Peptides against a protein of PDB entry 5B16. Designs and how they scored, part 35

Target 1, 136 residues: chain A of PDB entry 5B16
Amino acid sequence: TPSRINHNERLEFLGDAVVEFLTSVHLYYLFPSLEEGGLATYRTAIVQNQHLAMLAKKLELDRFMLYAHGPDLCRESDLRHAMANCFEALIGAVYLEGSLEEAKQLFGRLLFNDPDLREVWLNYPLHPLQLQEPNT
Target 2, 136 residues: chain A of PDB entry 5B16 as posed
Amino acid sequence: TPSRINHNERLEFLGDAVVEFLTSVHLYYLFPSLEEGGLATYRTAIVQNQHLAMLAKKLELDRFMLYAHGPDLCRESDLRHAMANCFQALIGAVYLEGSLEEAKQLFGRLLFNDPDLREVWLNYPLHPLQLQEPNT

## One batch from the design tools (peptide; aimed at target 1 Y42 E119 V120 N123)

Design b2_p25_2_s2 (made by RFdiffusion4, then SolubleMPNN; its pose is not in this set)
Fold by OpenDDE base, seed 3:
Structure b2_p25_2_s2 (fold): chain B 136 residues (1-136), chain A 25 residues (1-25)
Amino acid sequence: as target 1 above (136 residues)
Amino acid sequence: SRAEEALEELRKRLAALYEKRKAAE
């Protein structure tokens, strides 16, 4: 495996964790009365490959993937999976080279087209009982 | 799909939160 592939895989690993973490934190604060199962359901929906691929498309990563790896992506599912991985790598890179806050902002901007929903997601109110929890 | 349904529910909940916040301002 080429070194560049290994590098991307490492970024994917990091990005996956960042996306998972950000999603978890936001859901936790947004829905203080929602049980774990419900939180997990939303998280799964947000971070699944199909959804991340849609977010990646907003950044035109599909064009990038087809340009760079077109011959290897003969199926739509393959492209979707690759796009999701690329998106994770991107978020990982943003976190690595920038900050968690920058990753948060980018991810949030892409998650929702509706600016009102985006605002709620990014600027969630803290529940009074959550003030006792670690600030993340 | 279940995931799509969950995302839709999430959007609805966020919308509700937005309205509540807006009303409180």
Scores: peptide ipSAE 0.664, ipTM 0.939, DockQ to the pose 0.901
OpenDDE base, seeds 1, 2, 4, 5: peptide ipSAE 0.660, 0.659, 0.661, 0.656; ipTM 0.939, 0.939, 0.940, 0.938

Design b2_p25_2_s3 (made by RFdiffusion4, then SolubleMPNN; its pose is not in this set)
Fold by OpenDDE base, seed 1:
Structure b2_p25_2_s3 (fold): chain B 136 residues (1-136), chain A 25 residues (1-25)
Amino acid sequence: as target 1 above (136 residues)
Amino acid sequence: DEARRALEELRERLRELYEQRKRLE
């Protein structure tokens, strides 16, 4: 049985891929005329640690991290990095235990506070072949 | 700063898409 730390790192690995995938697919369909460079710029902005950490704060993961690892996270940058990793692990867990759709919905809800923007983001279709793949 | 600007631009583009959709409804 792997340690809890190892399991969390594995979930982070999975979550990182899920976040990248969802972001890429949505951007691809939302902006059919945008060149690859532009798509990549938006993706980078969405998935980088500082942004994921902000999303993590919406789930109050900062409070969790301080409770569990407070003495080791005295620097803001350290906390931000840890929160981003924890967020990825959470998304990985949602995908693993639930579905890609559930991960999509959670991620979308956190990405945009504005319900109009959220609606646009979530309503664009995914590729049919990807939708036909079995969930986890 | 660059990432922040990119996110702001993204939000603006999504807003435009939203408005376009509403005009078609």
Scores: peptide ipSAE 0.667, ipTM 0.942, DockQ to the pose 0.847
OpenDDE base, seeds 2, 3, 4, 5: peptide ipSAE 0.660, 0.666, 0.664, 0.656; ipTM 0.941, 0.942, 0.941, 0.940

Design b2_p25_3_s1 (made by RFdiffusion4, then SolubleMPNN; its pose is not in this set)
Fold by OpenDDE base, seed 3:
Structure b2_p25_3_s1 (fold): chain B 136 residues (1-136), chain A 25 residues (1-25)
Amino acid sequence: as target 1 above (136 residues)
Amino acid sequence: KKEEIEKLREKILKKLEELAKEAAA
């Protein structure tokens, strides 16, 4: 049977894809005049470890990581990387156990503190994800 | 509403540009 580490790595793998996909879709629809280079640049910016770690901090994953892996995370960069991975695993789990819509909503809520920006990101223009009925 | 949304898009873009700068640093 796979180890716990393998399981988390698998969730991280899935979450990475989900975050990448959601980011791509939202950028694509929100900025129809952006060329591929710009889209790729901003996608990279959104999914970079530093940014994902910041999002993870909003969920207090830093406290979790320090509790579970404190001795192994002696450097800030190590913690940031671990937090980013943990965040991806979390998104992967949300998608796996819930839905893409739930992952979208969670990610959007974390991306923007400003509710107006969040609303635009999530809902304008209409995304293919909104054509799906979200899980209640 | 359209103009308001466009302003919000620009604000989002600004944030993304800032993130991009961080990534490039």
Scores: peptide ipSAE 0.638, ipTM 0.932, DockQ to the pose 0.860
OpenDDE base, seeds 1, 2, 4, 5: peptide ipSAE 0.635, 0.635, 0.632, 0.629; ipTM 0.930, 0.930, 0.928, 0.929; seeds 2, 4, 5 fail the geometry check

Design b2_p25_3_s2 (made by RFdiffusion4, then SolubleMPNN; its pose is not in this set)
Fold by OpenDDE base, seed 4:
Order: sequence, then structure tokens, then C-alpha cells
Structure b2_p25_3_s2 (fold): chain B 136 residues (1-136), chain A 25 residues (1-25)
Amino acid sequence: as target 1 above (136 residues)
Amino acid sequence: SEERRQELLEKIKEKLDELAKEAAA
């Protein structure tokens, strides 16, 4: 059985993939006319450490990180990176213990404060040319 | 409506554009 640290790193690994996947899928469906480069740009923007850290802050993970790792996080960038990793681990845990749907819902809720935008993000109509593609 | 959805999509795009600027900085 791995240590808690190792377990967290494993969850981070999983969460990174989940966040990447969810982001990719939603962008793909929401912007059917956007070229790959544009999709990749938006994906990078969404999953960048500073953005994920911002999402993490909504869950007060900053307070948690400072409590647990304060002495090791003397730089803002270090804290941001740690928060992003912790956020990924959280998403990984939600996926592991719950479902991809639950991870999707949580991520969507954090991405958009505006409920109308959130609804569009989460409940996108399938484009006719996308029906054969993954829909998760 | 579809029109409303398009408006909302534009707002999403605006947010993503802002995030993209941050990533590029």
C-alpha cells in the first residue's frame, strides 16, 4: 500500500488526465468550427497552473496548503503549483470514488460562476458531425 | 433559443481568451 504522499501523487496523475479529457471534450463539442490549434490554446488556458490554482482557491485549498505545507511554499509560484496539483488530485479522487460525471459537474461548477455559462458548458447540444465521437 | 446559446458561447469564448492571454504572458 502506497504512502499518503504517493497516493496523492497517483491521484494527481489521474486527475490531470481527467481534467485534460473533460476540457478537451467540452471544447470539442462547444466549438465545432475551431481548429485544433485554437482548441489546444483554450485547453492550455483552462488547465494552466494559475487557473487551476484559482479554481482550487474557490475550494479554500490555499488555506489547506498553507497549513500543511507552509514552510515549503515560500514563493507564490510554488503555492500556485502546489494548489494546482492538489486540485488535480481532488478531481482524481472524485473520479475514482465517484464518477466522471461527478468530476465533470464539479469542474464545471468551478469553471463558471455564471449559471447560464455553466449550463452551456455542461449541457452542450451534440453537433451532427460529432455524434460518433466520445460524449463524456 | 439558439441565439441565446450563441451569445453565451461568445461569453465563454471571451473568458477563454482572457485565460489564454494569461497563459501566454
Scores: peptide ipSAE 0.655, ipTM 0.939, DockQ to the pose 0.862
OpenDDE base, seeds 1, 2, 3, 5: peptide ipSAE 0.654, 0.653, 0.654, 0.649; ipTM 0.938, 0.939, 0.940, 0.938; seed 3 fails the geometry check

Design b2_p25_3_s3 (made by RFdiffusion4, then SolubleMPNN; its pose is not in this set)
Fold by OpenDDE base, seed 3:
Structure b2_p25_3_s3 (fold): chain B 136 residues (1-136), chain A 25 residues (1-25)
Amino acid sequence: as target 1 above (136 residues)
Amino acid sequence: SKEEREKLLKKILELLEKLAEEYQK
């Protein structure tokens, strides 16, 4: 029987992939003239642990982590890493129990406080040249 | 409008650039 730690790690694995995928897709469609290096740089910026930890704080996961694991998270860097992992697990769970769309909506809502920027991120029209690309 | 969307996209890129710079320190 897997431990709770194993369950969380599996969810983190799934969530990491979902966050990476969503970020990649949105960047790709939103910025058709951006080179691969730029796409990769901004993807890294979005999905890095420090940023995901900040997103997790919006959900008050910091309070949750300190309550549940306070003695093990005395260092700020340890807390951030744990929060990022918890955020990944949450996204993984949303995808697993819900849908990719639900994960997309949750992630997008947290990414931008500005509702106009959020709208552009979440509801992007397909670029005409991208519409002509062959199906994979 | 298309023009307004382009402005918003630029703002997104600016935020992402700041994000990249912030966490590379």
Scores: peptide ipSAE 0.635, ipTM 0.931, DockQ to the pose 0.842
OpenDDE base, seeds 1, 2, 4, 5: peptide ipSAE 0.628, 0.631, 0.634, 0.627; ipTM 0.929, 0.930, 0.930, 0.929

Design b2_p25_4_s1 (made by RFdiffusion4, then SolubleMPNN; its pose is not in this set)
Fold by OpenDDE base, seed 1:
Structure b2_p25_4_s1 (fold): chain B 136 residues (1-136), chain A 25 residues (1-25)
Amino acid sequence: as target 1 above (136 residues)
Amino acid sequence: SVLEELKKLLKENKEKLLELYRKSL
């Protein structure tokens, strides 16, 4: 269905931006002395398709993809790409229908299995003005 | 991997970062 495909692609577009934004902001504050190149390197590692696909597996999106698109995803690389896109669409939908905070929480919970690292990632101090901003 | 290096870096500084978090509350 072209309409559904267009909708998902739009959500992927939005989700990609949200993932990039959240990653950038958190890295920026967590590592105040890290140069741009280092920040970019860590960001790339977090948001690259291979990693997002791994996060998607935690949500069992691989099973969903195989159920919905099995014959078209016979190659592992194709599956990973599709899973990454699906993950981005999911984050986009969470942002769109919920809030940036909800997207942040979901993404952070998936990024780290270690509860302490998760807490640091999600709650490390931001700029005071940002701390007082209402949730999206 | 770079990702594992990031996690290692965070883990190595975990106590310091958590302290900063607590102070911000």
Scores: peptide ipSAE 0.446, ipTM 0.852, DockQ to the pose 0.528
OpenDDE base, seeds 2, 3, 4, 5: peptide ipSAE 0.397, 0.436, 0.396, 0.415; ipTM 0.834, 0.848, 0.824, 0.837

Design b2_p25_4_s2 (made by RFdiffusion4, then SolubleMPNN; its pose is not in this set)
Fold by OpenDDE base, seed 3:
Structure b2_p25_4_s2 (fold): chain B 136 residues (1-136), chain A 25 residues (1-25)
Amino acid sequence: as target 1 above (136 residues)
Amino acid sequence: SVLEELEELLRERKEELLALYEASQ
């Protein structure tokens, strides 16, 4: 179904932006003293295909991908790339049919296995963050 | 790894935020 493929690609496009945006926003506010280079480094690490594929695995998207596209995924690297894309599409769909908040919650829940870190990532107080910003 | 470094950074920030939050209440 060509139409469905195009739809998935569009969702992936949207999801990519959402993931990057959420990551950027959280890093920016959580670490007011972190320089741009550091922010960029951590963002890259979070949104890179290898990491997103790992997050996708937590949702068992690997099983889905192998079931639906197994013959086309003969290499682990291909599977990881496909999983990352699928994850982006999922986040895109959650944003599209739900909300940015729902996408944020899902993404944050997957980012950290440690519930304490998860809590900080998702529910950090803005007031303390603002107080810690460097004087400019 | 970079992600492990991030987690450590986040742990440190967590403590800072908690301290600031408690002090602000």
Scores: peptide ipSAE 0.596, ipTM 0.908, DockQ to the pose 0.522
OpenDDE base, seeds 1, 2, 4, 5: peptide ipSAE 0.595, 0.590, 0.594, 0.595; ipTM 0.905, 0.902, 0.904, 0.905

Design b2_p25_4_s3 (made by RFdiffusion4, then SolubleMPNN; its pose is not in this set)
Fold by OpenDDE base, seed 4:
Structure b2_p25_4_s3 (fold): chain B 136 residues (1-136), chain A 25 residues (1-25)
Amino acid sequence: as target 1 above (136 residues)
Amino acid sequence: SVLEELKKYLEKNKEKLLQLYKESQ
């Protein structure tokens, strides 16, 4: 329905900001001496549609999209784009209905398969009073 | 790739980064 579509797009809008924010914050503290351009390069790589679609696939959103919108997704690129948007909407929903912390945990969990890397990433919390910049 | 570079950095500095985190608590 149009209302449902509008709701999903609104969630996507919110989720896009959340994903970008989370990525930015973690990169900022992980790379205390990296210039803005470098930070932006990492961020782009993380939040670009192709990568978000890969994360979405871990949640089997591809199957969901094919179930819900199969006839409209005839190309792989279209599916990836839709998956990325759906992933953003999901993150937006988690933030909206839950918390930023929950969104952070979900995103970080999907971002790294390696638990050690995940731990490093997630141990840089979003709250400014709890964050610190590494000396390396 | 950029993502692989990030992962390599995290892997290389894992122990140090975790230690820094613990010290900040």
Scores: peptide ipSAE 0.347, ipTM 0.829, DockQ to the pose 0.542
OpenDDE base, seeds 1, 2, 3, 5: peptide ipSAE 0.322, 0.294, 0.328, 0.309; ipTM 0.819, 0.810, 0.823, 0.817

Design b2_p25_4_s4 (made by RFdiffusion4, then SolubleMPNN; its pose is not in this set)
Fold by OpenDDE base, seed 3:
Structure b2_p25_4_s4 (fold): chain B 136 residues (1-136), chain A 25 residues (1-25)
Amino acid sequence: as target 1 above (136 residues)
Amino acid sequence: SVLEELKEYLKKHKEELLAAYQASL
């Protein structure tokens, strides 16, 4: 229904910002000497639709999407974009109804299959030269 | 790829990064 679509679009809008923010914060601390261009390159790779769709697949959102909207998603690219949007909406919902921390944890767990990499990502170091920055 | 580069960086510097985090607490 139009109302449901509008709600999901709003959640997607919020989730997009949350994913962008979380990614930016983690990269900022993980790469204390990397210039903006490099940080942006990593961020783009992480938050681009193709990658978010891969993360969405880990949650079997593809099955959900095909069930709910299969006839409208005849192209693989259409499915990927839809999954990415759905993933953003999910993260937005987690943030909205839960917390930024919960969104961070979920996102981090999905980003890396390797538990060691998850730990590094989630427990990013506060660089000594960044201690004067706002808490993030 | 860029993602692989990121993963490789994290893998290479895992111990250092974790130690830095612990020290920051």
Scores: peptide ipSAE 0.556, ipTM 0.915, DockQ to the pose 0.652
OpenDDE base, seeds 1, 2, 4, 5: peptide ipSAE 0.435, 0.472, 0.461, 0.480; ipTM 0.864, 0.872, 0.871, 0.877

Design b2_p25_5 (made by RFdiffusion4)
Pose (drawn by RFdiffusion4):
Structure b2_p25_5 (pose): chain A 136 residues (1-136), chain P 25 residues (1-25)
Amino acid sequence: as target 2 above (136 residues)
Amino acid sequence: EEEEREERLERIQEWLDELAEEHEE
């Protein structure tokens, strides 16, 4: 009778929705002309596990992760995939303890390497239907 | 400031297109 609640699969399950939300909202507001197709395309291109693993490396998560040696089979696939999942667990935990804005800042700072692109991603404009009318 | 922001947005779009292409491959 093992304990499954001691894993990061909980915070991964939360982080999945967190990353999905951040990507959806940012890709929504930063492109008020783009339809659902491009939005889903960019979103699915970002939420990809390989991309999330390479993005996870920027936090050196491979050095701080509790990855144990397997029975015999232990390729790069298990390690990188573990990084990908553990990253979602991390941003889920940041979303939980820290505010949602802290998840926005974390994922936003981790996405674009150029600091000049982050200022746009993090500071998304209002909706066009809100832009025309300042008050109501 | 508005022109610089539009230029940065275009760069983000180009980078997202490259990322989408790599994702399709």

Design b2_p25_5_s1 (made by RFdiffusion4, then SolubleMPNN; from b2_p25_5, 11 letters changed)
Fold by OpenDDE base, seed 3:
Structure b2_p25_5_s1 (fold): chain B 136 residues (1-136), chain A 25 residues (1-25)
Amino acid sequence: as target 1 above (136 residues)
Amino acid sequence: MEKKRQELLEKIKALLDELAKEHQE
């Protein structure tokens, strides 16, 4: 129905902003010496449709999309775009109904398969000059 | 600890470089 489509588009709009924000913040802290152009490049890479679609696939959203919209998603590119939109809507919903922290945790959990990398990303540790490093 | 963190950051950067390359192609 038109109402449902509109609602999903609104969630997608919100989710897009949340993903963009989280990505920006984490990149900013993780790479304090990286220039704006480099930060923007990495952000674009992270939030591009094909990457978000890959993250969506980890949640098996592809199965959902094919079930609900199969006839309209005969092209792989169409499916990827739809999956990316669905992922954004999901993040938007998590933020809306939960919190930014919950959205952050979900997004970070999907970004990296390596748990060590995931932990670094999620905690976005401060630059060594901003910390008193332990002797251990 | 810092050395380990730096190693992990380099790995993240490498992954992001690959993503960026893939996006440009």
Scores: peptide ipSAE 0.622, ipTM 0.917, DockQ to the pose 0.851
OpenDDE base, seeds 1, 2, 4, 5: peptide ipSAE 0.321, 0.607, 0.319, 0.614; ipTM 0.822, 0.916, 0.823, 0.917; seed 4 fails the geometry check

Design b2_p25_5_s2 (made by RFdiffusion4, then SolubleMPNN; from b2_p25_5, 13 letters changed)
Fold by OpenDDE base, seed 3:
Parts: C-alpha cells; sequence; structure tokens
Structure b2_p25_5_s2 (fold): chain B 136 residues (1-136), chain A 25 residues (1-25)
C-alpha cells in the first residue's frame, strides 16, 4: 500500500543517516592519521549499494525481496538497490525502536566475517590525541 | 597487543581498499 511504502522510505531515510554516521565515527577513530579524502573514500565504499546489499544478504533479505517484490525486480542492479534500501530501513528501525548502540552492534557484526576484525572495529581505544578533543 | 591491533587495522584497510575499487567500477 502507499502508506507502507511511505513508511519504509522514511525508515530508509533515517537508516541511511545512521549507517553513514556510524561509519564516519568508526573510521575517524580507527584511522587517526588518515586525511579527510581517505576517510570519505572508505565511507563511500562501505555505504555503497553493492556493499550494503552484500550485508543484506547475510540477513537473507534477498529471499524476502524476491518473495515480496519479485515481479518488480527483473535486473540484478534492481535487486541490489532494493536490498540496500531494505537494509537501511532495517537499521533505521533498529535505531528508532531500540538504540544507536544496538544499530552499531548489528552493523558491526555484519561488516566483518572475521571476529578479530569485528572486535577492532567495535572496540577501539581512544588515541592520545583524541583524548585532547572535547567532543570525542 | 598493539602490534596485533595494527595488523588487524591493516587488514581492515585492505578490505576497504577492495571495496573502494569496487565503487569505481
Amino acid sequence: as target 1 above (136 residues)
Amino acid sequence: SEEERQKRLAEIKALLDKLAQEALA
């Protein structure tokens, strides 16, 4: 229904911001010597539709999308875009109904299959120079 | 250890580099 579509689009809007924010924060802390251009490049890489669709597949959203919207998805690119949007909507919902921390944990869990890399991503010590900044 | 952490960071960076290359395609 139009109302359902509108609701999902709103959640996607929110989720997009949450994903971008979380990505930005973690990159900032993990790579304290990386210039803005490098940070922006990695952020773009992480939040691109291809990557978010890959994360969505880990949640089997591809099966969901084909079930719910199969007739509308005639191309691989269409499915990828739809999966990325659905993933953003999911993150938006987790943030809205839960917390930023819950969104962070879910996103981090999906970002890396390697638990050691996941641990570094999620649990970073503050760099000595970062301790000098008031809003870090 | 910090050394191990740096190795893991390097691996993360390598993965991100790969993703960045995909974005250019």
Scores: peptide ipSAE 0.651, ipTM 0.936, DockQ to the pose 0.864
OpenDDE base, seeds 1, 2, 4, 5: peptide ipSAE 0.651, 0.650, 0.650, 0.645; ipTM 0.936, 0.936, 0.937, 0.936

Design b2_p25_5_s3 (made by RFdiffusion4, then SolubleMPNN; from b2_p25_5, 14 letters changed)
Fold by OpenDDE base, seed 4:
Structure b2_p25_5_s3 (fold): chain B 136 residues (1-136), chain A 25 residues (1-25)
Amino acid sequence: as target 1 above (136 residues)
Amino acid sequence: SEAERQARLAEIEALLEELARQAQE
């Protein structure tokens, strides 16, 4: 069995894919007339470390990171990177132990503070791969 | 309504554009 560090890295790996996938799918449906370059630009913007760190802060992961790794995260960029990774791991865990739908809902709730915008974002069909969730 | 939906989509895109701007900096 993997160490806790390895487990976290594995969850991060999975979460990165889930975040990327959800972002891609929703952008694809939200903007049917937007070319690939524009879609890619928005996706990059959503999944960038700075943004994911912001989402992580909403979950108070910053407090957790500072508590656990404060001395090693003196630089803002280092903290953002660590928070983004932790956020990805969390999403990975939600997907793994819950469902893609749960990951989608959590991600959507964090993406938009405005519930009306959140509703529009979330109210699009998910890819059939949603049926291929891992067993818990 | 469709008008409301379009308004919300515009707001979403504005937010995404802002994020994209931040990514470029």
Scores: peptide ipSAE 0.641, ipTM 0.937, DockQ to the pose 0.799
OpenDDE base, seeds 1, 2, 3, 5: peptide ipSAE 0.639, 0.641, 0.635, 0.635; ipTM 0.937, 0.937, 0.936, 0.936; seed 3 fails the geometry check

Design b2_p25_6_s3 (made by RFdiffusion4, then SolubleMPNN; its pose is not in this set)
Fold by OpenDDE base, seed 3:
Structure b2_p25_6_s3 (fold): chain B 136 residues (1-136), chain A 25 residues (1-25)
Amino acid sequence: as target 1 above (136 residues)
Amino acid sequence: MDQVLEDLKAKLKELYKKRKEEEKK
């Protein structure tokens, strides 16, 4: 229904912003001497559809998408795009129903398979406002 | 994408090592 589609699109919109924000903040603090161009390059690589689709695959969203929207996803590129959108919607939902911290943790765990990289990414100092946000 | 991400991961790994070295001090 149009209402359901609209809701999902709204979640995707929110999730896109959350992913973008988290990525930006982490990169900003992780690389204090890196120029804007470098930060933007890393951010683009992290949040682009192809990468988010790979993260989505870790959650088996590909199976979900094929089950729910198989006929509309005959091309692999279409599937990747849809998976990326679905991933954004998921992050949006986690933020909406939970907290930024929960979204951060989920996103960070998926970003890196290497636990050392996860530790660096997740445990680096963040903005005080993020640290003060209550978990729900 | 792949090369940029690999570069990022390499830099993060370096940060990890530096952090661990600092913790030992």
Scores: peptide ipSAE 0.628, ipTM 0.920, DockQ to the pose 0.856
OpenDDE base, seeds 1, 2, 4, 5: peptide ipSAE 0.626, 0.623, 0.625, 0.620; ipTM 0.920, 0.919, 0.919, 0.918

Design b2_p25_7 (made by RFdiffusion4)
Pose (drawn by RFdiffusion4):
Structure b2_p25_7 (pose): chain A 136 residues (1-136), chain P 25 residues (1-25)
Amino acid sequence: as target 2 above (136 residues)
Amino acid sequence: SPSSLSPEEYEENLARIQEYLDELA
């Protein structure tokens, strides 16, 4: 009778929705002209596990992760995939304890390497229907 | 909050983000 609640699968399950929300909102507001197709395309291109693993490496998560040796089979696939999942678990935990804005800042700073692109991603404009009318 | 960038710098950086996302897709 093992304990499955001691994993990061909980914070991964949360992080999945967290990353999905951040990508959806940012890709929504930064492209008020782009339809659902491009939005889903960019979103599915970002939430990809390989991309999330390479993006996780920027936090050196492979050095801080509790990845144990397997029975016999232990390729790079398991390690990178573990990084990908553990990253979602991390951003889920940041979303939980810290505010949502801290998840926005974390994922935003981790996405674009150029600091000049982060200013746009983090500071998305209002909706066009809100832009025309300042008050209401 | 609003961006600190000028309108020109904002549009240029937004185009770069779109180009990067197209390459990534």

Design b2_p25_7_s1 (made by RFdiffusion4, then SolubleMPNN; from b2_p25_7, 10 letters changed)
Fold by OpenDDE base, seed 3:
Structure b2_p25_7_s1 (fold): chain B 136 residues (1-136), chain A 25 residues (1-25)
Amino acid sequence: as target 1 above (136 residues)
Amino acid sequence: MPSSLSEEERKERLAKIKELLEKLA
């Protein structure tokens, strides 16, 4: 396996955790009366490949994927999966090279087209670990 | 940072967020 593929897989691994974490934290604060099952349901909905692929499309990653890997992406499901993975890798890269705050802002910006909803999502307090980051 | 929105505004927006999440689920 080429080193570049390994690197992307590592970024995807990191990004997956970041997306999961941000989603979990925001849901936790947004819905203080919602039980764990409900929180988990919403988290799954947000981080599922189909949804992440939709977010990726806002970044025109579909064009990127078709350009870079078109011959290998013959099915819609394959493209969706690849886009979701690529999206996670991007979030991982943003976190790695930037900060959790930057990842939060990017993710939140993509989650909601409505700026009013985006504001509510983004304005809730984050986990104290984020407060320890220099770029927070 | 803490939101400067009123409780009513926040509740309304949360309801909309919840609605969207329900659609995704």
Scores: peptide ipSAE 0.569, ipTM 0.882, DockQ to the pose 0.698
OpenDDE base, seeds 1, 2, 4, 5: peptide ipSAE 0.568, 0.564, 0.565, 0.554; ipTM 0.878, 0.882, 0.878, 0.877; seed 2 fails the geometry check

Design b2_p25_7_s3 (made by RFdiffusion4, then SolubleMPNN; from b2_p25_7, 10 letters changed)
Fold by OpenDDE base, seed 3:
Structure b2_p25_7_s3 (fold): chain B 136 residues (1-136), chain A 25 residues (1-25)
Amino acid sequence: as target 1 above (136 residues)
Amino acid sequence: APSSLSPEELEQQRAKILALLDQLA
């Protein structure tokens, strides 16, 4: 329905911001000597559709998308874009209904298959005020 | 930074992460 489509697009909008924020913060803390240009480049690499689609595949969103929207996804590029959007909507929903911490944990868990790298990524501290949730 | 890692170990992890990110960029 149009209302549900609108809702998902809104969640995607929110999720995009959350993914962007989390990526920025973790890169900032993990690489204190990396210049702004490098930070921006790696942020772009992490949040680009191709990469987010890869993360979405780990959650088997590809199966979901093909089942629910197969006729609209005739090209691989269309599927990738849709999967990335779906992933953003998922992160947005996790943040909205849960917390930034939960979104952080989910995103970080998917970013790295190597548990040691995951541990390093996840355990760089966030400022306490950044953990506060907006009223919804 | 994680308290369980030495500066040297942390640097190793940074390098590995950057290598992965370079593949994405």
Scores: peptide ipSAE 0.593, ipTM 0.894, DockQ to the pose 0.552
OpenDDE base, seeds 1, 2, 4, 5: peptide ipSAE 0.586, 0.584, 0.588, 0.586; ipTM 0.889, 0.890, 0.892, 0.894

Design b2_p25_7_s4 (made by RFdiffusion4, then SolubleMPNN; from b2_p25_7, 11 letters changed)
Fold by OpenDDE base, seed 3:
Structure b2_p25_7_s4 (fold): chain B 136 residues (1-136), chain A 25 residues (1-25)
Amino acid sequence: as target 1 above (136 residues)
Amino acid sequence: MPSPLSEEERQERLQKILELLDQLA
């Protein structure tokens, strides 16, 4: 329904910002010697639809997409785009109903399969507001 | 709770992260 679509679009909007923010903050703090161009390049790489779709697949969102919208997703590119959007909406929902910390943890767990890399990514200070979050 | 990491180990892991990011770019 139009109402449901609107809601999902709003969540996607929020999630896009959260993913962008988390990515930016992590890159900024983890790589203090990286120039803006490099930061921007890596941010783009992380948040691009193809990569987000890959992360979405780890959550089996592809199965959900095919179930719910299979007939409308006749191309692989369409599926990737839909998965990326769905992933953003999910992150938006996690942030909205949970916390930034929860969104960070989920995103970080998906970004890196290697626990050692995940640890470095997740355990670096991200934002002063983290100190104020209840679920830190 | 974060485990203590040496700076050397941290840098090694950071380098690996960059390598992975390079693959995405």
Scores: peptide ipSAE 0.619, ipTM 0.906, DockQ to the pose 0.643
OpenDDE base, seeds 1, 2, 4, 5: peptide ipSAE 0.608, 0.617, 0.617, 0.614; ipTM 0.902, 0.904, 0.904, 0.904; seed 1 fails the geometry check

